# Designs tried in a protein design run: peptides against a protein of PDB entry 4AID. Part 20

Target 1, 242 residues: chain A of PDB entry 4AID
Amino acid sequence: FDIKRKTIEWGGKTLVLETGRIARQADGAVLATMGETVVLATAVFAKSQKPGQDFFPLTVNYQEKTFAAGKIPGGFFKREGRPSEKETLVSRLIDRPIRPLFVKGFKNEVQVVVTVLQHDLENDPDILGMVAASAALCLSGAPFMGPIGAARVGWVDGAYVLNPTLDEMKESKMDLVVAGTADAVMMVESEIQELSEEIVLGGVNFAHQQMQAVIDAIIDLAEHAAKEPFAFEPEDTDAIKA

## One batch from the design tools (peptide; made by RFdiffusion4, then SolubleMPNN)

Design b1_p9_8_s1 (from b1_p9_8, 5 letters changed)
Fold by OpenDDE base, seed 2:
Structure b1_p9_8_s1 (fold): chain B 242 residues (1-242), chain A 9 residues (1-9)
Amino acid sequence: as target 1 above (242 residues)
Amino acid sequence: ATYPNLKKP
């Protein structure tokens, strides 16, 4: 096993990104841990485009499996088959920032699957899932112009809190999820209780600053563990102007 | 070709 691991301190918690142990059949696979919350992200992409493919076929699936659900708040025995509302929302949170980062004209099927393996009841697996998905894509060799980072920002006792615990979030006046590259914010999702626009914008900036350490960690992992980039040449779009 | 946002090996 060629196991590669990156560990950083992030918001007072240990973030671990690991590859090479699990899901070796995927193009990219990352086991991400924050506290005792553990997610597995896998990225798989087709090596050819389907005939007649007119759109980019990206599928993102976030899932909280029943074996992890015994520690997930509200994790009742999910009958296999339909994603929960949470799973649907988190799948979209992961999809939104990554979709625009694929090379233009790439229309090969891409599947990103994030599976919650463990939940500590403190660290929400959504942010960790975003980070893990980004890392898995960066390792895959897919024409993905990542990494993205992600962060949740709370507002507790008049201060920004990076990735507040589920208990700290009860006292938070803000649930702000931000995803971005090193250079740009790609996605903002927010629930806010009577906060000024200034505080919210400050929260976006805080998130973007704090996610740089994660972006750097993904890059460092990719430098050691990424597959060779898939040779993708976009069709010369100049030929469509004739 | 390294993707621009990945540090070049």
Scores: peptide ipSAE 0.020, ipTM 0.620, DockQ to the pose 0.384
Fold by OpenDDE base, seed 1:
Structure b1_p9_8_s1 (fold): chain B 242 residues (1-242), chain A 9 residues (1-9)
Amino acid sequence: as target 1 above (242 residues)
Amino acid sequence: ATYPNLKKP
C-alpha cells in the first residue's frame, strides 16, 4: 500500500493526516487522528455536469456511526436513517467554509462524507472532521481553492485555549469555531458568555494563526499524494450575454 | 499542475 502520512504537533496534541490505506475508490480520502479520536473524510466528484444543472450540487454529510457510540456520551442507539442535531450542525460547519472555495461555474456533483470512527471523549471530532474534509478535497483533484484550516478556541482562566477538551469546555466562557484559508477567515461560529469584543476578535486572530500549521500540513500531504487536477474550464457565462 | 493554494508560498 502506498500510504502517505503527515504528523504535526498542534495545540499540545499530535495530529495525523493519512491517505492511501482505506477508501481508495474515492477521489480523495483522509484518515485523521487527534488523540484517540479518528475520522475518515472522503471526497467524490462527478466528471460531468448533469443536464440542466443550475446550482452547485455540494453535499456534506458528517456522521457519528454507532461503532463509535460506545465512547460517545449519550450514545443512545439512534435509529439508522436520521442525522442527529449535532450531525446536522457539524455538516453545516464543514459546508460553510468549503462551498465558496470551489471554482465559479463548477456545477458537477460533489459529495463530502466525514465519518467518526473513534471518539476519545476529550477531542471533539468536529474540528478534526473539518480538517479531514479539507485534506480529502485537496487530494481529490476537484477544483477546490483550499485548503482550509479550522480551530476551536476556548477562554479558560483568562487565557485562550486551542482545541479545548470536552472537560475544559465546561469551564470555558467561549466556544469559538473558526475556519479559513492561509490568507482569509472564511467562517466564524461562536457561543460567548459575557466577553468583550476585543477578547472575541483576539480569539478569531488566535484561531487563524494556529490553523496555519494545519494548512501547511495539508499542503505538504497534497504535494506528495494529490491526484492530478481535474481539467475544468468554466463556461464563459459572459459570452452568452453578448 | 496543482491549484494555486495547494502550493507552499
Scores: peptide ipSAE 0.024, ipTM 0.671, DockQ to the pose 0.386
Fold by OpenDDE base, seed 5:
Structure b1_p9_8_s1 (fold): chain B 242 residues (1-242), chain A 9 residues (1-9)
Amino acid sequence: as target 1 above (242 residues)
Amino acid sequence: ATYPNLKKP
């Protein structure tokens, strides 16, 4: 099997992006690891538009399968069924920044599935899931104008912390999730405890700077492992002004 | 800047 792997140091942790081992039937598939947290992102897109398709049919599903619960104290068998509140939230966190980056006029069905395979109880799989989804889309050949990076920023002891652990987050006055491209912030989601706007804006800038290493890692992986770009020409009315 | 479609090497 032709397995491609990119490894970087990111926020004092090793981030691994791997493709070519599993989910080869997907258009893109990335196994992402940080600490002992492991996620699989898959991207699949239809090669034709459905007749009368009026909107871009992007579906993002983040799932924390019970296999990850083997290390979670009290993680009894949640039956496969309704997504948790967390799964619903993280699915939206992934959807929001990627949706605008598809080529205008592209209305083929796209499915992104992020599955948590392992959770170390230290590294939250949400940021890792965002990164993995971005990488899977970049590998897929879909007309996706990514990559996006993502970062969580905490405020602990009067400093910004990149991707704080679940324990560090208990002491954090900020839970700031940012996603963006190399050039732009695409999404901000924040829970803030009595911090100035200056600290929050500084956190967004810090996140955007720190995610560049992830963006570059996805680009490097895609240069070695991406499928041929899907031949899609938008209608002239939807042409991206180059 | 839209990332150019990564051509296969």
Scores: peptide ipSAE 0.025, ipTM 0.600, DockQ to the pose 0.134
Fold by OpenDDE base, seed 3:
Structure b1_p9_8_s1 (fold): chain B 242 residues (1-242), chain A 9 residues (1-9)
Amino acid sequence: as target 1 above (242 residues)
Amino acid sequence: ATYPNLKKP
């Protein structure tokens, strides 16, 4: 097994990104761990476009599988078939920042699947899932202009907290999820309790600064483990307007 | 950006 691993300290927690042990049939696959929360992200992309494909067919599926249900809040035996509200929301949180980063004109089918393997009841798997999905895409060879990083920011005792625990979030006046590249914020999702715009904007900046270490960790992993880039040239959309 | 500069070593 050619296992590559990157480990960093991030917000006082150990983040581990691993590839090469599991899901080798995917174009990219990353096992990500923070605390005792563990997610598997897989990226698969079609090597050709379907005839008549007019839009970019990206599907993101976040799943909290039943084998982890003993450690997942609300993990009753869900019948196979409909995502929960949480699974739908997190799938969208992952989709939003990655969708704009695919090369223009790429219309091959892309499937990102994030599976929660373990939940520690402290570290929410959503942020970890965003990071793992980004890493899996960077390893895949798909024409993805990532990585993205992600962070949750809380406001506890008059300070910003990076990736607050589920218990710290009960005391937080802010639930701010940010995703971005090294250079730009791509997505903000926020629930805020009576905080100034200045504190919220400061939280976005704090998140973007703190995610740089994750972006660098994904790049370092990709330099050692990425597949060769898929041979794709963007459509010259300017040549069709002449 | 990682693409297209990511190469397998």
Scores: peptide ipSAE 0.019, ipTM 0.618, DockQ to the pose 0.152

Design b1_p9_8_s2 (from b1_p9_8, 6 letters changed)
Fold by OpenDDE base, seed 2:
Structure b1_p9_8_s2 (fold): chain B 242 residues (1-242), chain A 9 residues (1-9)
Amino acid sequence: as target 1 above (242 residues)
Amino acid sequence: ATYPNLKKK
């Protein structure tokens, strides 16, 4: 088994990105761990476009399996078959920043699946899922112009907190999720309690700065473990204007 | 050939 692992300290927690042990049938697969929260991200892409495909068919599915969800406070026994509100939300949080990073004209089917395998009740799997999905795509060979990083920022006792625990978030006046590349913020999602725009903008900047270590970790993992890039030549869109 | 954004660091 060719297992490759990157470990970093991130926000006072150990982040581990691992590939090569699980889901080898996927184009990319990453097991990501922060604290005792564990997610598996898989990326699969079709090697051809479907006839008549007119849009980019990206699907992102974040799922909290019952065995992991049974530890999550409020993780009701989801009836098998429909995503919860959380799963739907997190699927969108992952989709939003990655979708624009695919090479223009790529219309092969792409499926990203993030599965929560373990939850420590401190570290929310959503941020970890975003990171893992980014890493899995970077390893896959898909024409994805990532990586993205992600971070949650809280505002606790007049300070920014990187990836606050679920308990710290109860005291936080901000739930700010940011995703971005090394160069740009791609997505912001925020719930804010009576904070100035200055504090919020500062939180976005803080998140973008703090996610650089994650981006670098994904790059380092990809340098060692990425598949050969899929040979994709975008059809010359200039030929359609004739 | 790694995609450009993976190589530029």
Scores: peptide ipSAE 0.021, ipTM 0.665, DockQ to the pose 0.424
Fold by OpenDDE base, seed 3:
Structure b1_p9_8_s2 (fold): chain B 242 residues (1-242), chain A 9 residues (1-9)
Amino acid sequence: as target 1 above (242 residues)
Amino acid sequence: ATYPNLKKK
């Protein structure tokens, strides 16, 4: 077992990114832990393009497995086969910032699967899932121009809070999810209760600053554990228009 | 970016 692990302190919590123990058959696989919330992200990509493929076939699936003993919020017997509203929304949150970061012209099938293995009822798996998916893609060798980081920002007692707990979120006037690269914000999703634009913009900046430590942690993990980059050269699409 | 950095090593 060649297990590589990166541990950082992030928003007063320990974030652990681990690879090499689970899902070794994937191109990239990361076990991510924050508190007692645990997610597994896997990235798999096809080594060739399908004949006639005209779009980039990226699929992102976030899933919360109802283990028999854990009350996952909404834990009625989900029939196998249809994602919940939450699973659909989080799949989209992961998809949105990563999709534009693939090398232009890459049209091989890519599948990202994020599985919640454990939920502590304090730390929401969505942010952790975004981080884990980013890390798994960076380890995979796919032509992904990541990493992305992600953060949730709350507004509690007149201050920004990084990745508020589910209980702190009940008192928060802001639910702001931000994802980005080191250099750019790629996605913002927000629910806001009567806050000024200045506070919201400050929250985006705060998120982008706080996610740098996660980006650096993913890079450090990838430097020690990433597969060799897949040999892909983008077609010079500018030469075909001349 | 991770992918370009990994190609240069």
Scores: peptide ipSAE 0.024, ipTM 0.676, DockQ to the pose 0.186
Fold by OpenDDE base, seed 5:
Structure b1_p9_8_s2 (fold): chain B 242 residues (1-242), chain A 9 residues (1-9)
Amino acid sequence: as target 1 above (242 residues)
Amino acid sequence: ATYPNLKKK
């Protein structure tokens, strides 16, 4: 198997992005690891548009499967069928920043599935899932103008903390999730406890700066492992004139 | 801003 791996140090943790071992039938597939938290992201896209398709049919599905539940807090035997509140939230967190980065006029079905394979009880799989989804899309051949990076920022003891552990988050006055490209912030989601706007804005900037290493890691992985670009030319009216 | 299409390199 042609396994390609990128490893970086990120926020004092080892981030590993791997492709080529599993889910090879997907257009893109990335196994991402941080600590002992492991996620699999897969990207699949249709090679044609459905007749009469009037919107971009992107579906993002984040799942914390029952087999990982032996390490997931509250992971009693949830029946396979109904997404948890967390799964629904994280699916939206992944969807929001990636949706606008598809080439305008592309209306082929795209399915992104992020599956938590292991949880270490320290590293939340949501950020890792965002990173893995970005990487999988970049590898897929889809007309995706990524990568995105993502980061969680905490505010602990008067300082920004990149991707705080679940225990550090209990002491954090900020839960700030940011996703962006090299050039722009695409999404901010925040829960803030009595912090100034200056601290919050500083947190967004900190997140955007810290995610550049992840963006660069995805680029490096894609340079070696990406499929050929899907031949899609938007109509001239839909051409991004930027 | 055209994000660098990683695939055209």
Scores: peptide ipSAE 0.027, ipTM 0.679, DockQ to the pose 0.214
Fold by OpenDDE base, seed 4:
Structure b1_p9_8_s2 (fold): chain B 242 residues (1-242), chain A 9 residues (1-9)
Amino acid sequence: as target 1 above (242 residues)
Amino acid sequence: ATYPNLKKK
């Protein structure tokens, strides 16, 4: 097995991005670990467009499987087949920042699946899932103008906290999830308790700065492990409307 | 690096 691994220290935790061991049938696959939380992201894309496809068919599915349920709060009550509220929300959190980064005119089916394999009850799989999905897409050869990074920012004791633990989040006045490229913020989702707009904007900037190390780690992994880029030429739509 | 230039860095 040709296993490629990138390890960084990120917010006082070890982030590991690994490819080449699992899900080799996918176009891209990344096993991501932070603490003892482990996720598998896979990216698969169709090599042709369906006849009559008029929109970009991106599907993102975040799932917390029953084998991990022994460590996932409430995991035993997940009825097989229906996404939980969390799974639906996190699927959307991953979808939002990645969707606009596909090359314009690309309408081949893309499926991103993020599976929680292990949960440590400290590190939320959502941020890790966003990072892993970004990495898997970058490895896949799909026409994806990533990577994205992601970060959660808390506000605890008058300071920003990068990727607060579930316990630290109980004391946090902010749950701020940010995703972006090296150059731009692509998505913000926030729940805020009586904080100024200045603190929130500062949190967005803090998140964007802190995710650069993750973006760089994904790039480094992709340089060593990415498939050849899929040969896609966007139709020059500008020539037909004149 | 972004697609298609991920490998060109």
Scores: peptide ipSAE 0.023, ipTM 0.660, DockQ to the pose 0.219

Design b1_p9_8_s3 (from b1_p9_8, 6 letters changed)
Fold by OpenDDE base, seed 5:
Structure b1_p9_8_s3 (fold): chain B 242 residues (1-242), chain A 9 residues (1-9)
Amino acid sequence: as target 1 above (242 residues)
Amino acid sequence: ALYPNLKKK
C-alpha cells in the first residue's frame, strides 16, 4: 500500500490526514483523525455526464454508523437507512461550501460519503468530516477548486476557541461553523447567544485564519497523493483563471 | 499534473 499521511497541530490537537490504506476503489479517500475521533471520507465521480443532465448531481452523505456507537453513549442500534437530524445537518454543512467550487459545466455525478468510524466524545466529527471531504475531493482528480478548510469557533470566557470540545461548547456563547478556501469564506452557520455582531464577525475571521493550516495540509497531501486531473474542459474558463 | 489550485504558491 502506498500510504501518504499529513500530520499537523491544529487548535492544540493533532490532525492526521491519511490516504492509500482504505477505500482505494474510490476516486479519493481520506482517513482523518483528531484526538480519537476518526472519519473516513470518500469521493467518487462519474467519468461521463448522463444524457440530458441539466444540474450538477452532487450528493453528500454524512453518516454516524452504529459501529461507532459502541463508544458513543446512547448510541443505540439506529436502523440503517434513515439519517438523523445531525447527519442531515452535517451533510448540508459539507455540501454548501464544496458545491460552488466545482468547475462550471461539470455535471458528472459526484458522491461524497463521510463515515464516522470513531468518536472520542470530545472532538465533534462534523468539522473533521468537512476537512476529510475536502481532502478526498482534492485527491480524486474531480474538477474541484478546493481545498476548503473548516473550523468551529466558540466564545468561552471572553475569548475565541478553535474547535471547542463538547464540554467547552456547553459554556460557549457561540457555535460558529465556518468553511472557506484560502481566499474566501464560502459558508457560515451560527448559533449565537447574546453576542455583538463585532464578536461574530471576528469569529468568522478567526475561523478563516485558523483553517489555513488545514488548507495547506490538504495541499501538501494532494501534491503527493492526488490522482491526475480528470480530463474535463469547463464551459466557463473564467472560473479556472481566478 | 495537479489542478492549479492544488499547487503550492
Scores: peptide ipSAE 0.469, ipTM 0.913, DockQ to the pose 0.355
Fold by OpenDDE base, seed 3:
Structure b1_p9_8_s3 (fold): chain B 242 residues (1-242), chain A 9 residues (1-9)
Amino acid sequence: as target 1 above (242 residues)
Amino acid sequence: ALYPNLKKK
């Protein structure tokens, strides 16, 4: 096993990004851990475009597996087949910031699967899933112009809190999820309780600053574990319209 | 080789 691991301190918690142990059949695979919450992200992409493919066929699936249900709130026997409301929402949170970062004209099928393996009931697997998906894509060799980082920001006792626990979130006046590259914010999702625009904008800036350490950690992991870039040349679609 | 976006600045 050629296991590569990156460990950082992030918001007073240890973030671990690991590759090379699990899901070796994927183009990219990352096991991400924060506290006792554990997610597996896998990225798989087709090596050719389907005939007549008109759009970029990216599918993102966030899954909370039944074996983790003893540690997942609402762990009633989810029938295999239909995503829960949470799984649908988190799949969208992961999709939104990564979709625009693929090279224009790339229309090969891409599947990102994020699986919650363990939940500690403190650290939400959504942010961890976003980070893991970003890392898995960066390792895959797909023409993905990431990494993205992600962060949740709370407002507790008059201060910003990076990735508040589920218990701290009950006291938070802000649930702000931000995703971005090193240079740009790509996505904001927010639920705000009676806070000024200044505090919210400050929260976006705080998130973007705090995610740089995660972006750097993904780059460091990729330097040691990324596959060779997939040979993709965008078809000059401008030449066919003349 | 890495994609340019995966190189440390």
Scores: peptide ipSAE 0.461, ipTM 0.915, DockQ to the pose 0.330
Fold by OpenDDE base, seed 4:
Structure b1_p9_8_s3 (fold): chain B 242 residues (1-242), chain A 9 residues (1-9)
Amino acid sequence: as target 1 above (242 residues)
Amino acid sequence: ALYPNLKKK
C-alpha cells in the first residue's frame, strides 16, 4: 500500500492525516487522528450530471458508528437509521463552508461521509471531521477550491484555547467553531456566555490564524496523494441579458 | 496536475 501521511503539532496535540490504507474505492479518503480520536472521511462524486439537475447535489453525512459508541457518551441509545442531533449539526457544520468552494456550474452528485471510528473523550470528532472532509475532497479530484481548515476556540481563564477538550469546554465561556480557506473565513458558529463582540471577533481571527497549519498540511498531503483533477468545463452561463 | 488552489503559494 502506498500510504501517505502528514503529521503536525496543532494546539499542543498531534494531528495526523493519512491516505492510501482505507476506503480506496472512494474518490478521496482520509483517516484523520487527533489524540486518540479517529475519523474517516470519504468523498465520492459522480462523473456526470443527472439530466435536469438544476442545483448542486452535495450531501454531507457525519456519523458516529456503534463500534465507537463504547467511548461516545450516549452512543448506546443511537437507534440505527436516524442521525442524532449532533450528527445533523456536524453534517451542517461540514456542509456550510465546503458548499461555496465547488466550481460554479458543477452539478454532479457529491457525497461526503465522515465516520467516527474512535473517540478519546477529549478531542471532539467534529473539528477533526471538518478537517478530514476537506482533505478527502482535496484528494478526490473533484472541482473543489479548498482546502478549508477548521478550529474550535474556547475562552478559558481569560484566554483563547484552540480545540479545547470536552473538560476544558465545561469551563469555557465560548464555543466558537470557525471554518475557512487560507484567505477567508467561510463559516462561524458560536455559543457565547456574556463575552464582548471584541473577544468573539478576536476568537474568529485566532481560529483563522491557527487553522493555517492544517490548511498547509492538507496541501502537503494533496501534493503527494491527490488524484488528477476531474476534467470539468463549467458551462458558460451566458447571462441571458434580460 | 493539481488544482491551482492545492499548490503551495
Scores: peptide ipSAE 0.477, ipTM 0.918, DockQ to the pose 0.356
Fold by OpenDDE base, seed 1:
Structure b1_p9_8_s3 (fold): chain B 242 residues (1-242), chain A 9 residues (1-9)
Amino acid sequence: as target 1 above (242 residues)
Amino acid sequence: ALYPNLKKK
């Protein structure tokens, strides 16, 4: 197996991004680990557009499967069925920052699947899932202008905390999820308790600074493991208006 | 080749 791995220290935790061992049938596949939380992201894209496709058909599916549920608090055996509220929310958190980064005019079907394989009860798999999805897309050869990084920021004891544990989050006055590129913030989602706008804006800046190490780690992995870029030329839709 | 966005700046 030609396994490529990038390891970084991130917020006092080891982040590992690995490719080449699992899901090799996907266009991109990344196993991401932080603490004992483990996610698998896969990216698959169609090599042609469907006839009459008018919109970009991106599907993002985040799943907390039952084999991880033995460690997930409140993980009743949800029958194979409707995604949970959490799974639906996290699927949207992944979708929002990645969707605008595809080349304009690309209308081939893209499927991103993030599967939680293990949960340590300390590190939430949502941020790890965002990072893994970004990495899988960058490896795939799809016309994706990432990577994105992601970070959660808490406010605990009057300070910013990068990716607070689930226990630290109980004491946090802020749950701030940020995603962005090297150059820009793409998405902010926040739940805030009695904090000033200055503290919140400072949290966004802190998140964007801290995610640079993750963006760099994805680039390093892509340099060694990315597939050749898919040959895509956007149809010049402006030539029809002349 | 890599996309330009995947190259180290």
Scores: peptide ipSAE 0.475, ipTM 0.918, DockQ to the pose 0.337

